# Ledger of designs, part 209: peptides against a protein of PDB entry 3KDP

Target 1, 230 residues: chain A of PDB entry 3KDP
Amino acid sequence: PFLIFIIANIPLPLGTVTILCIDLGTDMVPAISLAYEQAESDIMKRQPRNPKTDKLVNEQLISMAYGQIGMIQALGGFFTYFVILAENGFLPIHLLGLRVNWDDRWINDVEDSYGQQWTYEQRKIVEFTCHTPFFVTIVVVQWADLVICKTRRNSVFQQGMKNKILIFGLFEETALAAFLSYCPGMGVALRMYPLKPTWWFCAFPYSLLIFVYDEVRKLIIRRRPGGWVE

## One batch from the design tools (peptide; made by RFdiffusion4, then SolubleMPNN)

Design b2_p27_7_s4 (from b2_p27_7, 21 letters changed)
Fold by OpenDDE base, seed 1:
Structure b2_p27_7_s4 (fold): chain B 230 residues (1-230), chain A 27 residues (1-27)
Amino acid sequence: as target 1 above (230 residues)
Amino acid sequence: DEVEKEARELAKKLREEVKKITEEALK
């Protein structure tokens, strides 16, 4: 998210506080829940034929898959960000290069895509309005990520939802998201304004995408058991 | 590496489709 912010010179989609809430609030419990997930039965039973090479390949595959999921999460957040800004008159194309004027408190006549002038305060309200949906989008996408990451090769449906800690983690991060989104004073304290319930659903297609992506990936891996997973 | 490449290509196509569906649903 921060890299795209720098490269595209768009208004900041996430504040420092929201980033901290993601890192400390939403990621910790899920990470712990994954640590308690029962290792996939096939991974545990297969003695690595070559412990060094097989471990390295496995770690690389896991890290790359996690990185890909993280990129999809970021794309989901940015999608929500662009939709909200577009609804407020800022089309994605217009946001490119707008950062300098957007962050300048002395410019109170920044025009949107329709020629409407926005004061600095109004722009910051819209920016902060994006923080909450972006955060919520990340949480909703993390639901899929947590469900997917419990398995490497088996389908989620085959392994089932046996980890009670994972389920607890999903509820905890959702409760945190609801608290940060709807608790009075969060707009001032955390720069997270209340979110309309409809925006929770904007993340669902991306959660489904991650789910389908991972299931297909796993299916391909299962169909080519003897191939070097290059 | 080949499986990952195929998965990445599929993910790209799916992202484009999901984006389209979501944009249509918001309209």
Scores: peptide ipSAE 0.000, ipTM 0.171, DockQ to the pose 0.021; fails the geometry check
Fold by OpenDDE base, seed 5:
Structure b2_p27_7_s4 (fold): chain B 230 residues (1-230), chain A 27 residues (1-27)
Amino acid sequence: as target 1 above (230 residues)
Amino acid sequence: DEVEKEARELAKKLREEVKKITEEALK
């Protein structure tokens, strides 16, 4: 997200504090859950194969999975960002290169796609309004990611939600998202303005995409053991 | 006031240059 912000020179879609909340508050419990589940799966299911090669393959698979899921998460966040800005009068094409004028506190007449002039304060409110839904989008997409990561080879539907740590992680992420989105003062303290409940659903197509992607990946792995997808 | 004016002019020039670079990169 930050790289796209710099390259496209668009208004900042995600605040630094929000990024920290994702990294420290949202991703940590899922990561721990995955570590425990991997340890349990490795202890319970695998006869001792060559521990060096299996560890390397697992690390590569995990790295690729996280990288791909991270890209889908970013796409979901940017989609939500562009939708909100479009609803406020800024079409995606108009946002390209707008950052320089957007971030200038001395320019109070930045025009939107419809010719309406926006003050610096108004622009920052709209920008900060995007931070919360971007974060919420990431959390909602992470629900799918967590459920998917629970299963190495089996379908999510086959293993079920037996991992209590995973369930706890989902509730923690949701509670954190709700707190940051609706707690009074978060707009001033964290630059996260309240989110309309409808925006929680904006991420669902991307969550579904992650589910479909992972199920397809797992199907390919099951049908072609040792293929390039591994 | 003069320092602020100079800073504003410099900021304006920088904005124009960054805008130009961005437009060139998008082409």
Scores: peptide ipSAE 0.000, ipTM 0.244, DockQ to the pose 0.011; fails the geometry check
Fold by OpenDDE base, seed 4:
Structure b2_p27_7_s4 (fold): chain B 230 residues (1-230), chain A 27 residues (1-27)
Amino acid sequence: as target 1 above (230 residues)
Amino acid sequence: DEVEKEARELAKKLREEVKKITEEALK
């Protein structure tokens, strides 16, 4: 998110403190949980492979947690960010390069995509309005991502939710999201304004899509070993 | 800014600890 902010010179979609909360509260515990995840049933059916192979599998799971999940989360978050800004009159194309004027306190006539002028205060309200939904979107996407990363080939329905640490991580990130979204003072302290409850559902279709896609992918892998989707 | 700095330092420490735990778990 921060890299895109720099490259595109768009208004900051997520504050640094919020990013830290993601790193510490949402990514860390799940990543650890994946390290302790029980081997897939297909792996378990194989005699304990060389400790080196098990290590490689765990490293791959961890890499997926930090890499692939992060990418998907970023996409979901930015989608929400652009939707919110578009609803407030700022189309994605218009946001490109707008940061300089956006962050300038002395410019009170920044125009949106429709020619409406926005004061600095109004712009900052909109910016901070984006922070909470962005974060919540990440959390909601993480629900699906963490579940799908539990297994490579097996369905979630087959493997089950046996890892208590993973489950705990899901609750922790949800609780953190709720805290940051609704705790008094977070708008000032973290620049995260209270979120309308409806925004929690904005990421659900995306999470569901990812979940379904991954389950279908895994199904194909099971039916066609060695296929291109593996 | 000070809180952010402290948070960053804490985050760094925690990341290092997690890395250690992960490395230990992988042994």
Scores: peptide ipSAE 0.000, ipTM 0.197, DockQ to the pose 0.029
Fold by OpenDDE base, seed 3:
Structure b2_p27_7_s4 (fold): chain B 230 residues (1-230), chain A 27 residues (1-27)
Amino acid sequence: as target 1 above (230 residues)
Amino acid sequence: DEVEKEARELAKKLREEVKKITEEALK
């Protein structure tokens, strides 16, 4: 999300605090899951396969899987961002390069795609209105990852604790999203305005896309065991 | 205020559903 923000020079789609919450949440769950997997592997006294190479391969596979999921989540968030701005008169093409004028406090006549002038305060309200639904979209897309993990039947016993940690992490993210979205004062403190319930549903198509993508991936793996898609 | 109330109710329902899904997954 931050890379697209820099490259496109668009108004900030997600606050720094919410980015940190996503990064910390998404990094902690894998780290904890890996720590538990190592602890369980040490208990099972299986002859150490070369623990450095297997650990590196597993970390790379996990990082790639999370990286791909993270990119799809970011795309979902950006879609929601562009929809909200378009509904407020800013078409996606008009947002390109607009950041410099958007963030300037002395420019109170920034025109939208329809010629309406926006004050600095009005622009910031619209910007902050995008932060909450962007974050919520990411959280809703992460729910699809839970469903995907449940459908992986083969390693249920080894993944049991991982699934519990993942479920706990997603519950914490959902609770955090609800807290940030609906707690009074969060709009002032964290620049996250309350979200209309309708925006929660905007993420469902992306959750479905992730589900379909994973099912297709699983089908490919089943048809070609040992392929690069693992 | 009504939108916030509806949103809180929806969030509560979603939490309850996630809790149910979690409880079912833990069985």
Scores: peptide ipSAE 0.000, ipTM 0.216, DockQ to the pose 0.027

Design b2_p27_8_s1 (from b2_p27_8, 19 letters changed)
Fold by OpenDDE base, seed 2:
Structure b2_p27_8_s1 (fold): chain B 230 residues (1-230), chain A 27 residues (1-27)
Amino acid sequence: as target 1 above (230 residues)
Amino acid sequence: SEEEVLKLGRERLERVREFGLRAAAEA
């Protein structure tokens, strides 16, 4: 998220506190759950042929899984960010390079894609309006990613929801998202304004697409073991 | 007051949001 912010010069989609909540609060239990479930499903079911190579493969698999999850989560968050800004008159193309004028408190006539002028205060309100939905979108996408990442090769339908740690992680993330979204004072403390319930559903089509994509990927891996899609 | 400016800002945001949605539907 921060790299895209710098490269694209767009308004900041996430506050520093929100980033810390993702890194320290939401990712910990899911990460532990995924580490245990991957170890059990992909490694323990295969007789260790070579302990050194199998350990290296495991570490690489875990690292790739975390990297892919993080990228998918970021894409989901940015999708929601662009939807909110587009609904408020800022099309994605117009946001490119806008940060300099956006963050300047002395410029009170920043034009949107439709010629509407925005004061600094109005721009900061819409920016902070993006923070909570971005975070919630990450949580909703994490639900899908956690379900998908149970196994690299097996379908979610084959393994089921037997991992109690995964279920606990899903509830914890949901509870944290609800707390940060609706607890009084979060708008001041974390710059996270309360969400309309409709914004929880903004990520669902994206989560579904990721789910379908990964199930198709797993089907291809099962049909063509050792292919480039691995 | 800062609170009045924020309130006026929110009211303007709602109007702009409605305008943007209409413009997007007409385009």
Scores: peptide ipSAE 0.019, ipTM 0.474, DockQ to the pose 0.017
Fold by OpenDDE base, seed 4:
Structure b2_p27_8_s1 (fold): chain B 230 residues (1-230), chain A 27 residues (1-27)
Amino acid sequence: as target 1 above (230 residues)
Amino acid sequence: SEEEVLKLGRERLERVREFGLRAAAEA
């Protein structure tokens, strides 16, 4: 997200504090949950056929899967960002290179895609309005990540949600998202303005995409035992 | 107050959004 912000010179999609909240709040409990689940799941119990090669392949496969999931998360966040800005008159193409004028407090006549002029204060309100839903989108996508990471081979429908730690992680992330989104003063302190409940649903297509991706991956693994995807 | 400025800003943005949506619907 931050790299695209620099390269494309778009308005900042996610604040530094929100990034820190993701890294410290939303990623920590999932990581702990995954560490415990790996001990109980088929991921760890499956004896490597060849301990040297299969361990490396497994680590690479897991790393690749997480990398792909991370890309889907980023895409989801950016999608939400672009939707919000588009609804406020800034089409994605118009945002390219706009940062310089956007961040200049002395320019009060920045035009949107419809020729409407935006003051610095108005622009910053819209920018900070994007921070919250970007964060929430990441959290909602992480729900899918947590659920799919429970098993390597089995479908989510087969394994169910029996892990209490996973459930706890989901609640903690959701509670954090709700706190940051709706607690008084967060707009000033964290530059996270209150989010309309409808914006929580913007992430659902991406969560679904992750589920579909993982189920397809698991299906391939099940159909081709001993394949490179194991 | 900063809260009043933010409130006024949000109200202004909502009006802008409504105007933009109307303009888009009329176009």
Scores: peptide ipSAE 0.019, ipTM 0.486, DockQ to the pose 0.019
Fold by OpenDDE base, seed 5:
Structure b2_p27_8_s1 (fold): chain B 230 residues (1-230), chain A 27 residues (1-27)
Amino acid sequence: as target 1 above (230 residues)
Amino acid sequence: SEEEVLKLGRERLERVREFGLRAAAEA
């Protein structure tokens, strides 16, 4: 997100506070959950034929999978960001290169895609209005990620939701998202303005995409043991 | 106060949102 902000010179899509909340609030419990999850029976039963190469390959494949999931999460966040700004008169094309004027406190006549002039305060309100939905989008997408990460090879439907730590993580991140989104004063204190409940649903297609992606990946792994996608 | 400025900003923003939505519907 931050790299795209710099490269595209768009208004800041995600605040530092939201980043910290993701890192400390949403990612920590899932990481712990994964650490305590018993390795799938497939991981424990397969003695690596070549322990040096097979471990390294597995680490690379896990890293690639997480990288791809992270990319889908980022895309979901940016989609939400662009939708919000478009609803407020800023089409995605118009946002390119706008950051310099957007962040200038002395410019109070920044035009949107429809010729409406925006004061600095108005622009910052819209920007901060994006922060919360972006965060919520990440959380909703992380639901799918967490459920997926529970299984390496087996379908989520086969293992079920028996991990209490995972369930706790899902509740914790959701509760945090709700708190940051709807608690009075968060707009001033954290620059996270309340979002309409409808924004929670904007992430669902991406959560589904992650879920489908992983189920397909796992299906391929099951059908082609020893393939490049392990 | 910062709160009053933000309130005024929100009221202005709502008007702009309405304008943007109308413009988007006409485009």
Scores: peptide ipSAE 0.019, ipTM 0.480, DockQ to the pose 0.019
Fold by OpenDDE base, seed 1:
Structure b2_p27_8_s1 (fold): chain B 230 residues (1-230), chain A 27 residues (1-27)
Amino acid sequence: as target 1 above (230 residues)
Amino acid sequence: SEEEVLKLGRERLERVREFGLRAAAEA
């Protein structure tokens, strides 16, 4: 998110406080859940035939999977960001290079794509309105990530959602998202304004994409052991 | 028409702005 913010020079899609909430709140439970699932999977693994090569392949696989999932999460967040700003009169093309004027408190006549002028306060309200949906989008996409990471080779449909740690992780992330989105004072304290329930659904296509991607990946791995997708 | 798209865009913007302002006032 921060790299795209710098490169595209767009209004900040995710605040520093929101980033901290993601790093400290939402990422911990998934990481713990993944650590437990990995430990369980490693106990079930036969001794690797070649510990050095099999470890390297597994590390590369994990790195690629996390990199790809992280990219899909970022795309989902940015999609939600662009939708909200477009609904507020700022088309994606118009946002390019707008940050300098957007962040300037003394410019109160920033025009949107429809020629409407925005005060600094109005711009900050819409910016902060984007922070919460971006965060929620990450959480909803992380639900899919948590579910897919439960299984390295098997389909989610084969193992189900019986893991109590996974259920706890989903609950914790959802509770945190609801707390940050709807608790009184969070708009002032964290610059996370309350979200319409409809915005929770903006992430669902990306969650579905992650599920489809992971199921296809696992299917390819099962059909072609040692393929480039591993 | 381009004018209708602009009008719809402005009306949508006003509604979202009102919502944002209300949400900010309630927060």
Scores: peptide ipSAE 0.022, ipTM 0.536, DockQ to the pose 0.019

Design b2_p27_8_s2 (from b2_p27_8, 20 letters changed)
Fold by OpenDDE base, seed 5:
Structure b2_p27_8_s2 (fold): chain B 230 residues (1-230), chain A 27 residues (1-27)
Amino acid sequence: as target 1 above (230 residues)
Amino acid sequence: SEEEVIKLGEELRKRVREFGLEAARRA
């Protein structure tokens, strides 16, 4: 998110508060809960692995979590951001380089893609309106991410969800998202304006994409043991 | 700056996930 913000010089897509809530509220408890997840049934049945192969498995898991899944997650958030801004008259191409004028409090006539003029206050309202659904998109995508990260080879349908703490973490992050999205005063206090409940569903295609991608990956791994896709 | 906080947040998120994944492997 931050790299695109700097390189494209677009209005801020994800607020500081939303980032902190993701990092401390939505990622920490689930990540700790994964430590208490029962090892995958195929892993538990294996003899102690060679330390060299364990390092490779670790690098592959990290690559999946931060490379592929993280990229899809970021794309989901940015998609939501660009959709909301486009619905308010700002097409993605028009946002390129706009940040300087967007953040200037003394410019009250910033034009959108259709020639409508926006005051500073109006621009900040629409910007902060993007923060909440971006955050919610991340939370919904994290549901799939957290579920798939608990397994290496087995399908989620085969392994199941046995960790009650992980399930609790999913509810906790969802409750936090609901609180931040709909509690009165959050727009002023945290710059997270309320969104329509329908926006929660905008993230579902990305969650499904991650889930399907991981299930296909795991299927390939099961058919080709020791492959690089692991 | 807000930009620095964003960077710090992203770094924290990465560390937390790495910790969780490593803990899950040891478990």
Scores: peptide ipSAE 0.000, ipTM 0.224, DockQ to the pose 0.024
Fold by OpenDDE base, seed 2:
Structure b2_p27_8_s2 (fold): chain B 230 residues (1-230), chain A 27 residues (1-27)
Amino acid sequence: as target 1 above (230 residues)
Amino acid sequence: SEEEVIKLGEELRKRVREFGLEAARRA
């Protein structure tokens, strides 16, 4: 998220406090839940062919998995961000390079894609309106990602929801998201304005797409072991 | 005040930018 903010020079999609809440609050329990996930039966049955190569493969796999999950979460958040800004008159193309004028408190006539002028205060309200939905989108996408990350090869339907720690993590993330979104004072304290209930559903199609993509990926891996998709 | 909170937010953003840029230079 932060790298895209720098490269694209767009208005800040996610507040710093919200980033800290993700890094310290939402990611911790899920990460622990994945550490206690039962090793996939095929991983346990694979005799280490070469301890040196297998260790390198595992480190690469873990690194790629974390990198891919983070990228997918970021994409989901940015999707929600662009939707909210588009609904408020700022199309994605117009946001490119707009940060300099957006963050300037002395410019009160920033035009949207339709020629409407926005004061600094109005711009900050819409920016902060994006923070809560971005966070909630990450949580909703993380539901899918956590379920996906249970297994490398096996379908979720084969392994099931046996990890009680994962289930607890999902509830904890959801409770935290609800608290940050609806608790009085969060708009002032965290710049997270109350979320309309409809925005919870904006991430669902994306989570479903990720879930379907991963199931298809796993199906391909099962049918073509040793392919480039591994 | 709302202005103080905005100012605090801007200062935090600046610090996080500096930290992020420094972390990116060290990586």
Scores: peptide ipSAE 0.000, ipTM 0.268, DockQ to the pose 0.023
Fold by OpenDDE base, seed 3:
Structure b2_p27_8_s2 (fold): chain B 230 residues (1-230), chain A 27 residues (1-27)
Amino acid sequence: as target 1 above (230 residues)
Amino acid sequence: SEEEVIKLGEELRKRVREFGLEAARRA
């Protein structure tokens, strides 16, 4: 998300707090899951043949899987961002290079795609209106990961612990998203304005895309055991 | 300050985590 903001010079789609919540949320759940999986493997007295190489391979596979899912999540967030700005008169093409004038407090006549002039305050309200839906979109897309993990054929014990940690992580993120979206004063404190319930549904197509992607991946793995997709 | 907002966000996350853990213990 932040890379596209820098490259395209568009108005900021995500606040710093939202970025931190995503990074901490998406990194902590895998790290905890890996820590429990290692602890369970140690309890089961299965000496991994090469603990360093197997750990590195697992960390790389996990990082790639989460990296790919993270890219789809980011695309979903940006879609929501562009829809909100388009509904407020700013078409995606018009946003390119607009950041310089958008962030200038002394320019109060920034024109939208339809010739309407926007004050600095109005622009910042619209920008902050995008932060919450972007975060919520990512959280809703992460719900697909819960479904994906439930459909994985892992051992009942490993799957049980992973599911509890994952459910807890998604609950934490969802509760945080709801709190940031609807708690009074969050617009001033965290630059996250309240979200209309309709915006929760904007993420559903992307959740479906992740589900389809994972099912296709699983089908490929089943048809070609030991392939590069594992 | 941006640092204060980050600290507030971390504290809020901690509180939500504690609430989620308590809710998960009750379920």
Scores: peptide ipSAE 0.005, ipTM 0.259, DockQ to the pose 0.059
Fold by OpenDDE base, seed 4:
Structure b2_p27_8_s2 (fold): chain B 230 residues (1-230), chain A 27 residues (1-27)
Amino acid sequence: as target 1 above (230 residues)
Amino acid sequence: SEEEVIKLGEELRKRVREFGLEAARRA
């Protein structure tokens, strides 16, 4: 998100404080939950043909898969960001290069895509309105990510939801998202303005995309046992 | 209104908490 902000010179989609809340709040408990995950039967029973090469290939494939999931996660956040800005009169194309004028407190007549002029205060309200749904989108996408990370080969439906710590992690990150989204004063303290409840559902297509992606990946692995994809 | 959004948020938080507790009981 921050890299795109710098390169495209768009209004800031996610604040630094919210990023810290993701890293320290939403990611920590899920990561701990994965450390206590029950041993996957297929991983534990697999005899590597070549321990040196197979380990390296597996680490690369896992890293690539997680990297792809991270990209899908970021795309989900940006989708929500662009939708909110478009609803407020700023089309995605118009946002390119707008940051310089957007962040200038002395410019109070920045035009939107429809010729409406926006004061600095109004622009910052809209910007900070985007921070919350971006954060919430990340959390909702992380639900899917965390669930699919339980297994490398088996379907989620085959492995099931047996880890109580995982369930706790999902609850904790959701509760944190709700707290940050709706607690009074978060707009001032964290630049996270209250979120309309409907925006919680904006990320669901991306969660579904992650599930489909992972199930397809795992299906390929199951159909080609002993392949390099394992 | 901001007050309505806060109220809806509190209701959502309550529902999420109830769901989480129920899920934890089933697990």
Scores: peptide ipSAE 0.008, ipTM 0.277, DockQ to the pose 0.030

